# Ledger of designs, part 65: peptides against a protein of PDB entry 3T6J

Target 1, 375 residues: chain A of PDB entry 3T6J
Amino acid sequence: PIVESYIGFIESYRDPFGSRGEFEGFVAVVNKAMSAKFERLVASAEQLLKELPWPPTFEKDKFLTPDFTSLDVLTFAGSGIPAGINIPNYDDLRQTEGFKNVSLGNVLAVAYATQREKLTFLEEDDKDLYILWKGPSFDVQVGLHELLGHGSGKLFVQDEKGAFNFDQETVINPETGEQIQSWYRSGETWDSKFSTIASSYEECRAESVGLYLCLHPQVLEIFGFEGADAEDVIYVNWLNMVRAGLLALEFYTPEAFNWRQAHMQARFVILRVLLEAGEGLVTITPTTGSDGRPDARVRLDRSKIRSVGKPALERFLRRLQVLKSTGDVAGGRALYEGYATVTDAPPECFLTLRDTVLLRKESRKLIVQPNTRLE
Target 2, 372 residues: chain A of PDB entry 3T6J as posed
Amino acid sequence: PIVESYIGFIESYRDPFGSRGEFEGFVAVVNKAMSAKFERLVASAEQLLKELPWPPTFEKDKFLTPDFTSLDVLTFAGSGIPAGINIPNYDDLRQTEGFKNVSLGNVLAVAYREKLTFLEEDDKDLYILWKGPSFDVQVGLHALLGHGSGKLFVQDEKGAFNFDQETVINPETGEQIQSWYRSGETWDSKFSTIASSYEECRAESVGLYLCLHPQVLEIFGFEGADAEDVIYVNWLNMVRAGLLALEFYTPEAFNWRQAHMQARFVILRVLLEAGEGLVTITPTTGSDGRPDARVRLDRSKIRSVGKPALERFLRRLQVLKSTGDVAGGRALYEGYATVTDAPPECFLTLRDTVLLRKESRKLIVQPNTRLE

## One batch from the design tools (peptide; made by RFdiffusion4, then SolubleMPNN)

Design b1_p12_4_s4 (from b1_p12_4, 6 letters changed)
Fold by OpenDDE base, seed 2:
Structure b1_p12_4_s4 (fold): chain B 375 residues (1-375), chain A 12 residues (1-12)
Amino acid sequence: as target 1 above (375 residues)
Amino acid sequence: MGNSPTGVVYFD
């Protein structure tokens, strides 16, 4: 077997300032069969990057072919185990040296296990479809999230010698119609500038890339989905995201006005964007469960994903990228914290919904260290 | 960055 490992101070999710890595380490075995799917995605990555909703001037100057491997984790030391990893966590290094992607396949397999009777917040008619396509849709989302989410976009930089990595005279900000007015100076990084919102903001960008690009037929073909199956994978991927945005409320602390999990905050932000799009795309309806206690249902109108959802996500995702590229912390914070705000304002009444989410909270999933066999 | 569309899973 091919064995991969890493160890060190890698992820900064537990640092309030997004700067200090926590100690992590894993040992894993390469899953060759699953890795082959991600290799096909890598082969199309350069073309798919052009489908992202920002000008080429806001994308990396040169495509650097990354590695993408599916791993079965034997052991993981850390505060939590991810479903996917993109390293390094430095955008400058991603631009100049490249990056590596991994999918933790056996972690995903555990996450796919869902009992129909315990599946919360979905319409009954969606449950069977959700169960059927959750796994496949997650493979698509993880692949896009890591490879084309974290692996996309350019930071505008002025180096120590005063040279720019972009043409100041010709590059136009698509949001303002003006020349670029802000950038990263020497020694400034994504994490150092955006600080408290950096991790969640980047996760939100990566998740949004996944949702946006999963609509592209070529992406679905790479993963082996065509026709009705492809449409079902799209639907379930988007449905899972809006459901996750509701579930995310568990990780909000109203008394402190803070989020305890960066990915969950990101998913809530996406939910807010899609709700703001209106036109009946997403509906959250408070209900009463069979136990007589509060419940809720999330509905996504499949027919409006492309007509309403895609344009809304396109505009939002472009704004995220432009603000990131230009180092506009004030604009980025205003945008992101605006969508991340949780109030009890109608019609959604998110604080009330949070009580419902907490009431319906499931037990925390645990992974036990696996064994290996000779076959 | 470590990412998880399913959230963070914990070892027992």
Scores: peptide ipSAE 0.028, ipTM 0.628, DockQ to the pose 0.123
Fold by OpenDDE base, seed 4:
Structure b1_p12_4_s4 (fold): chain B 375 residues (1-375), chain A 12 residues (1-12)
Amino acid sequence: as target 1 above (375 residues)
Amino acid sequence: MGNSPTGVVYFD
């Protein structure tokens, strides 16, 4: 078997300031069959990067072909087990040296296990479709999230010698129409500069890339979906995200005005963006469960994903990238914290919905280290 | 950076 491992101070999710890595490590075996899909995605990555909603000047100057591998995890040492990984986490190194992507295939397989009777917050008509396509849609989302989410975009930098990695005279900020007014100085990183919002903000950007690019026909073809199946995968991927945004409320602590999970915060932000788009794209309706207690339903209008959802996500995603590239912490914080704020204001009444989410909370899944044998 | 699937948290 082909064995892969990594070890070190990798992820900073447990640092409130997003800077200090937690010691983490895994040992895994390569799943060759699943890796083939991601290899096809890598082969199209340079072309797909051009479909992202920012100017080429805000994308990496040179495309560096990354590795992408599906892994079956044998052992994982850390506080949490991810479904996908993009490393290194330093954007400067990603720009100059490249990166590697992995999908933790057997972790994803555990996540696919959903019982229909326990599936909360969906319409009955969507449940069977959701169960059928949840797995495939996750593969698409994780692949895009890692490779083209975390693997995309440029940081504008002035080095210690005063040289810029961009042309100050010709590069225009697409949001302002002006020349670039801010950048990263020597020694500044994404995490050091954006601090408390850095991890969640980046996850939000990567998740948004996944939703945005999954609409591209070539992406679904790479994963082997065509016709009605491709459309169902798209629908379920978007539906899953808006549902996740509601579920995210579990991880908000009202008394402390903070989030306890970066990915869930990111998903809530995306939900807020799509709700703001209006036009009946997303609807959250409080209901009464069969037990007579509060419940809720999330509805996504499939017919409005491309006409309403895509443009809204495009604008938001571009803003995320521009603010990231320019190191505009004030603008980035204002944007992100604005969408991440949880209030009980109508019509959504998110704090009230949080009570419903907590009431309908499922038990946590357990992952157990597998055994292997030689055949 | 790590990722957890949508609707699923990190397995802590």
Scores: peptide ipSAE 0.028, ipTM 0.672, DockQ to the pose 0.131
Fold by OpenDDE base, seed 5:
Structure b1_p12_4_s4 (fold): chain B 375 residues (1-375), chain A 12 residues (1-12)
Amino acid sequence: as target 1 above (375 residues)
Amino acid sequence: MGNSPTGVVYFD
């Protein structure tokens, strides 16, 4: 078997300022079959980058072909086990030197072990479909999230010599219609500028890229989905995201006005964006469970994903990217914190829903090291 | 070298 490992100060999610890496490491075995799918995705990456909702001037000048491998984890040492990884976690290095992507395939498989009777917040008619396609849809989402999410977008930079990596006279901000008015100066980084929101903001951007690009037929074909199966994968991917946005409330601490998990905050933000789109795309309905206690249901209208959801996500995702590229911290913070705010305002009453989420909280999963054998 | 947010996906 092909063995891969990494070790060091890598992920910064435990740093409130998003800058200091946590010491972690893994040992894994390459899954050749799934890696082949990701290789096909990599082969299409340059083309798919053009499908993202920002001008080419806001995309990387040169596509650097990354490595993308699916891994079966034998051991993972750290505070949390991810489903996917994109490294290095430095945008400057990603732009100039390239990056590596990995999918932790067997970790993903653990996420799918939810029993039907324990599956919360879904309509009964969605449960079987969700169970069937959660895994495949998540493979798609992880691939897109890592490769084309974290792997996309340009930071506008003025170097120490005063030179710009963009044409100040010709590059236009698509949101304002004006020339670029802000950028990263020498020594400024994404994390240093956006600080407390940087990690969650970037995860939100990456998740949004996944949702947006999973609508593309070529992506689905790469993963082996066609026809009705492809549409079901799309639906379940979007459904999973809006459900995750509700589940995210577990990780909000009202007393501190703080989010404890960057990805969950990101997913809540996406939920808010899709709720704001209106037109019956997403509906969260408080209900009463069979036990007589509070419950809730999330409904996603499949027929409105492309007509309502995609345009809403497109606009939001473009704004995220433009604000990121230009280093507009004030605008970025205003946008992101606006959607990340949790109140009890109607119609959603998110603080009340949080109580329901906590009440219906699933048992924490235990990930156990697998046994391995040579064939 | 500039730090950037990490590329990690957590499952639900």
Scores: peptide ipSAE 0.034, ipTM 0.675, DockQ to the pose 0.843; fails the geometry check
Fold by OpenDDE base, seed 1:
Structure b1_p12_4_s4 (fold): chain B 375 residues (1-375), chain A 12 residues (1-12)
Amino acid sequence: as target 1 above (375 residues)
Amino acid sequence: MGNSPTGVVYFD
């Protein structure tokens, strides 16, 4: 088998300021079959990047072909096991030197081992479809999230010599219609500028890229889905995201007005964006469970994903990228924290829904590290 | 410094 490993101070999720890495490491085996799908995605990446909703001037000047590998984890040391990884965690290096992507395939498989009778917050007519396509849809999402999410976009920088990596006279901000008015100075980074929101904001951008690009027929073809199967994968991917946005409320602490998990905060933000789109795209309905206690149902109208969902996500995703590229912390914070705010305002009553989420919470799954042997 | 991994935050 082909063995991959890494070790070091890699992820900064445990740092409130997103700057200090946690020491972690893994040993994994390459899944050749799934890796081949990701290699096809890599081969299409340069073209797919052009489908993202920002001008080429806000994308990398030169596409650097990354590696992408699916891995089955044998050993992982850290506070949490990721489903996917994009390294290095330095935007300047990603733009100038390139990056590597991995999907932790067996971690994904464990995450989706949910019994039908325990599956919360879905309509009965969606449960079987969800169970069937959750795994495949997540493979698509992770691939897009890592490769084209984290792997996309340009930061506007003025270097130590005063030179810009963009033409100040010709580059136009698509949101304002004006020339670029802000950028990163020498020594400034994404994390140093956006600080407390940097991690969650970037995860939100990457998740949004996944949802947005999974609508592209070429993406589904790369993963081997066609016709009705492709549409079901899309539907379940979006359904999973809106459900995750509801589940995310577990990780909000009302008393402190803070989020305890960056990815879940990101998913809640996406839920809020899609709810704001209206037109019956997403509906959250409080219900009463068979036990007589509060419950809820999330419904996504699949027929409105492209007509309502995509345009809403497009506008939001473009704003995320423009604010990131220009280093506009004030604008970025206002946008992101606005959607990340949890109140009990109608019609959603998110604080009340949080109580329901907590009530229906299942026991935390434990990931037990496997063993392997030569036979 | 950017955040890379999709953490194992279970969707369920």
Scores: peptide ipSAE 0.027, ipTM 0.666, DockQ to the pose 0.315; fails the geometry check

Design b1_p12_5_s1 (from b1_p12_5, 6 letters changed)
Fold by OpenDDE base, seed 3:
Structure b1_p12_5_s1 (fold): chain B 375 residues (1-375), chain A 12 residues (1-12)
Amino acid sequence: as target 1 above (375 residues)
Amino acid sequence: ATAGPVYPVVRE
């Protein structure tokens, strides 16, 4: 077997300022079969990067072919086990030296085991489809999230010598139509500038890339989906995201006005973006459960994903990237915190919905580390 | 270790 491992101060999610890494480590075995799909995704990555909704000037100057491997985790030491990893976590190194991606396949598999009768917040007509395609759609989402989410975009930098990594005279901000007016100076990083929102903001960008690019036929083909199956995978991926946005309310602390999980905050932001798009794309309906207590249903109109959802996500994703690239902390914070704000304002009444989410909360799954043997 | 690109199922 091929064994991979890492150890060290790697992830900074537990640092409010996104700077200090948690000491963690894992040992895993390569899943060759699933790795082959991700290798095909890597082979298409350079072309797929061009499909992202920003000018080439906001993308990496040179494509650096990364590795992407599916791993079955044998042991993991840390505060939480991820489904996917992109390293290194330094944007400057990602764009100049490259990066590696991993999907923790057996972690993903555990997430797939939801009983139909316990599946919350979905319409009955969606439950079977959701159960069928949650796993496959999540594989797609993780792959895109890591490789083309975290692995995309450029930071505009002025180095210690005063040189720019972009042409100040010709590069245009697609949002303003003007020349670039802000950038990262020497010693400034994504985390140092965006601080408290950096982790969640980046996760939101990566998740948005996943939703956006999963609409691309080539992506679905790489993962082995065609025809009706491909459309179902797309639908379930988007449905899972909007559902996750509702579930995310569990991780909001109203009295502190803060989020306790960066990815869940990101998913809530995406939900807000798609709700803002309107036109019946996403509907959250408070209901009464069979027990007579509050419940809710999330509905995603499949027919409006491309016509309403994609354009809305495109605009939002472009704004995220432009603000990130230019180091516009004020603009970025205003945008992101705006969507991340949880109030009880109608029509959504998110604080009330949060009570419903908490009421319907499922028991946390425990991931038990496996053992292995030679055959 | 900056903002870590970790995709969790559920973390904390």
Scores: peptide ipSAE 0.034, ipTM 0.743, DockQ to the pose 0.155; fails the geometry check
Fold by OpenDDE base, seed 1:
Structure b1_p12_5_s1 (fold): chain B 375 residues (1-375), chain A 12 residues (1-12)
Amino acid sequence: as target 1 above (375 residues)
Amino acid sequence: ATAGPVYPVVRE
């Protein structure tokens, strides 16, 4: 088998300022069959990048072909096992040198082993579909998230010699219609500027890219889905995201007004964006469970994903990118923290829903190192 | 060091 590994100070999610890396390492085996699908995604990446909702001037100047591999993890040393990875974590290196993507395939398989009777917050008519397509939809989401999410966008920079990596006279901010008025100075990074929101903001951007681009027919074709199956994968991917946004409330601490998990905060933000879109796209309904205690149901209107959801996500995603590219911390923080705010305001009453989420919480799954042998 | 782009497994 083909073996891959990495080790070092890699991820900074445990740093509230998003800067200091945690020591981590893994050993894994390449899944050739699934890797082939991701390679097809890589082959289409340059074209798919053009589908993202920002001008080419806000995208990397030159496409650099990345590597993408699906891995079955044998051992993982760290505080948590990811489903996917994009490295290096330095935006300048991603833009000038390239990057590598991995999907931890066997981790994905374990993560979604939920019994139907224990599946929370879904309508009964969605449960079987959700169970059937959760895995495949997550493969799509992870691929897009890593490759085209984290692997997209340009930072406007003035280097140590005073030179800009963009034309100040001709590049226009699509949100303002004006010339670019802010950028990263020499020595400034994404994390150094956006600090406490940097990790979650970037994850939100990447997740949004996944939802947005999974609507593209070519993406589903790459993963081997067509017709009704492709539409079901799209539906379940979006449904999973809005459900995750509700589940995210577990990771909010009201007393401290803070989030304890960057990706879950990101998913809550996306839920808020899609709720704001209105028109019956997403509905969260408090209910009473069979035990007589509070419950809830999330409904996503499939017919409104493209007509209502996509435009809302497009506008939001463009704003995320523009603010990121221009280093507009004030604007970025205002936007992101606005959507990340958790109150008990009607009609959603998120703090009340949080109590329901906590009540219905399942026991945390343990991932144990598998047995392996040579034959 | 920069923030790490990973897709974490959420264990409910």
Scores: peptide ipSAE 0.036, ipTM 0.728, DockQ to the pose 0.131; fails the geometry check
Fold by OpenDDE base, seed 5:
Structure b1_p12_5_s1 (fold): chain B 375 residues (1-375), chain A 12 residues (1-12)
Amino acid sequence: as target 1 above (375 residues)
Amino acid sequence: ATAGPVYPVVRE
């Protein structure tokens, strides 16, 4: 078998400032079959990058073909095991040196082992479909999230010699229609500038890229989905995201006005964006469970994903990218924190919903080391 | 600055 491993101070999600890496390590075996799908995605990456909702001037100048591998994890040492990884975690290095993508395939498989009777916050009519397609849709989402999410976008930089990596006279900010007015100076990084929101903001961008590009037929074809199956994968992927946005409330601490998990905060933000889009795209309805206690249901209107959801996400995703590229911390923080606020304001009453989420919380899954044998 | 893309499992 082909064995891959990494070890070191890698992920910074446990640092409140998003800068200091946590010591982490894993050992895994390459899944050749799934890796082949990701290689097809890599082969299409340069073209798919052009489908993202920002001008080419806001995309990387040179496409650097990354590595993308699906791995079955044998052991993982760290605070939490991810489903996907993109390294290095330095945007400047990603732009100039390239990056590597990894999908932890067997971790994804564990996440899919939810019993139907325990599946919360979905309409009954969606449960079977959700169970069937959660895995495949998540493979798509992770692939897009890592490769084209984290692997996309340009940072505007002025180097130590005063040279810009963009044409100040010709590059136009698509949000303002004006020339670029801010950028990263020498020594400034994504994390150093955006600090406490950097990790979650970037995850939100990556998740949004996944949702946005999963609508592209070529993406679905790469993963082997066509016709009705492709549409179901799209639907379940979006449904999973809005559900995750509700579940995210578990990771919010009202007393401290703090989020404890970057990805879940990101998913809540996306939920807020899609709720704001209105037109019946997403509906969260408080209900009463069979036990007589509070419950809730999330509904996503499939027919409005492309007509309502996509445009809303497009606008939001473009704003995220523009603010990131220009190093506009004030604008970025205002945008992101605005969507990340959790209040009890109607109609959603998110703090009340949080109580419901906590009430319906399932036991944490235990991931254990697998037993392996030689063939 | 090691803030990086980790895609965690959603806890259900």
Scores: peptide ipSAE 0.038, ipTM 0.720, DockQ to the pose 0.134; fails the geometry check
Fold by OpenDDE base, seed 4:
Structure b1_p12_5_s1 (fold): chain B 375 residues (1-375), chain A 12 residues (1-12)
Amino acid sequence: as target 1 above (375 residues)
Amino acid sequence: ATAGPVYPVVRE
C-alpha cells in the first residue's frame, strides 16, 4: 500500500489566538479509487479559481498545481479528527510554494451513518433525500473547501525591502473602489493579525467557497453527478450547511460569549448570512416535538438557491476575501463578529433555539482506530 | 503553526 503520514505542530484551533499549533499526526493509506475524483478536480482547479467572486488581483499570481489524495486513516493522534486537510497552513507558503489536499475517506464514511428517526431539525419530506445525498454532497463540499477554499486567494504583502507583491497604483479594492490601503508587513501572518477570529473566519471562507462553487455544473460533473442528481446534491449540500448552522449553537457558550468550535462558528455565520438574504430562502421554525417538548425545523427553498442564496453568498465571500487580502483586521472583525454574535433577538431568538438544540442533542459518535492487514 | 485547513466531521 501507499502510505502517507504527517506529524508536527500543525493546527492552531486550540489556541485562543489561533497561532500556537497542537502536536498532531496521522498514518494513512492512499485510496486510489477515491482519489481519482479529486484528481479531476485538481485538473480543473485553475479554471474554477476564476469563478470565485474576486478580481484576479486578489487571487494567487501563479497557479501551482496541488496534490489531492483520498486517505484511509489508520492512526490519528490529536484532539480532533478532520474530514479534510489542506497543508501547509501558512498562506505565504501556499502562495509561493504550493500545497497538498487530503480527504480522510474513512472518516467521511463514518459520518454518513445517519438514522432517519434520529435526524433532527429537517422536514419529513427532506429526510430521505438528505440521507441519500448527505455523503456525496459532503464529498463535494470537502473537496471544494480544501482545494478551492483554503487553496484560494492572495495576501497583499510588503516585504522587508519595501517591495509589494501587488501594483499599488492599479489594483483596486472592489468593495471600496479605491486603491489598496492596507496589507501585511514583513513577519505578519493571517493568524498573527486576525488572531481570535482567524481560524473560524478562514473556515467560513472555505465553507462559503464550497457552497458557491458547488453550483457550477463542471464541479458536479467532475464528481459524477448530472441532471436531477446534480440538483439534489446541490440542494442537500446547502441544506446540510444551514442545518449545521443551527446545530452550531451547541458550541456557543453564552456565559463567556465565545465559541468552542471554529468550524461550527463558521457555519452559524453562513446561516446568518443566508437568513439575512431573506426572500424565504431559509426559514427556521420553532415547533413542538412528538414528546411535547420544543423542537425546530429548517427549511431551504430550493428554487431560491441560485436567485437569492448565490448572490448573497457572493457578496459575503468577496468581502471576506478582500478583508483577508488587505489585512483589514478592523473591518474583518466587525463583519465576522457581527454575524457570529448570538442573541435572543427576534425573529430568530437564537439563544432560545440553542436551548432547543441542546435538548435535541444526540450522543457523539466515537471513532476507533481500525485494524488492517496485507492481502 | 497556523489555522484553517481542517474540515471536521460533524458528528450527530
Scores: peptide ipSAE 0.036, ipTM 0.746, DockQ to the pose 0.144; fails the geometry check

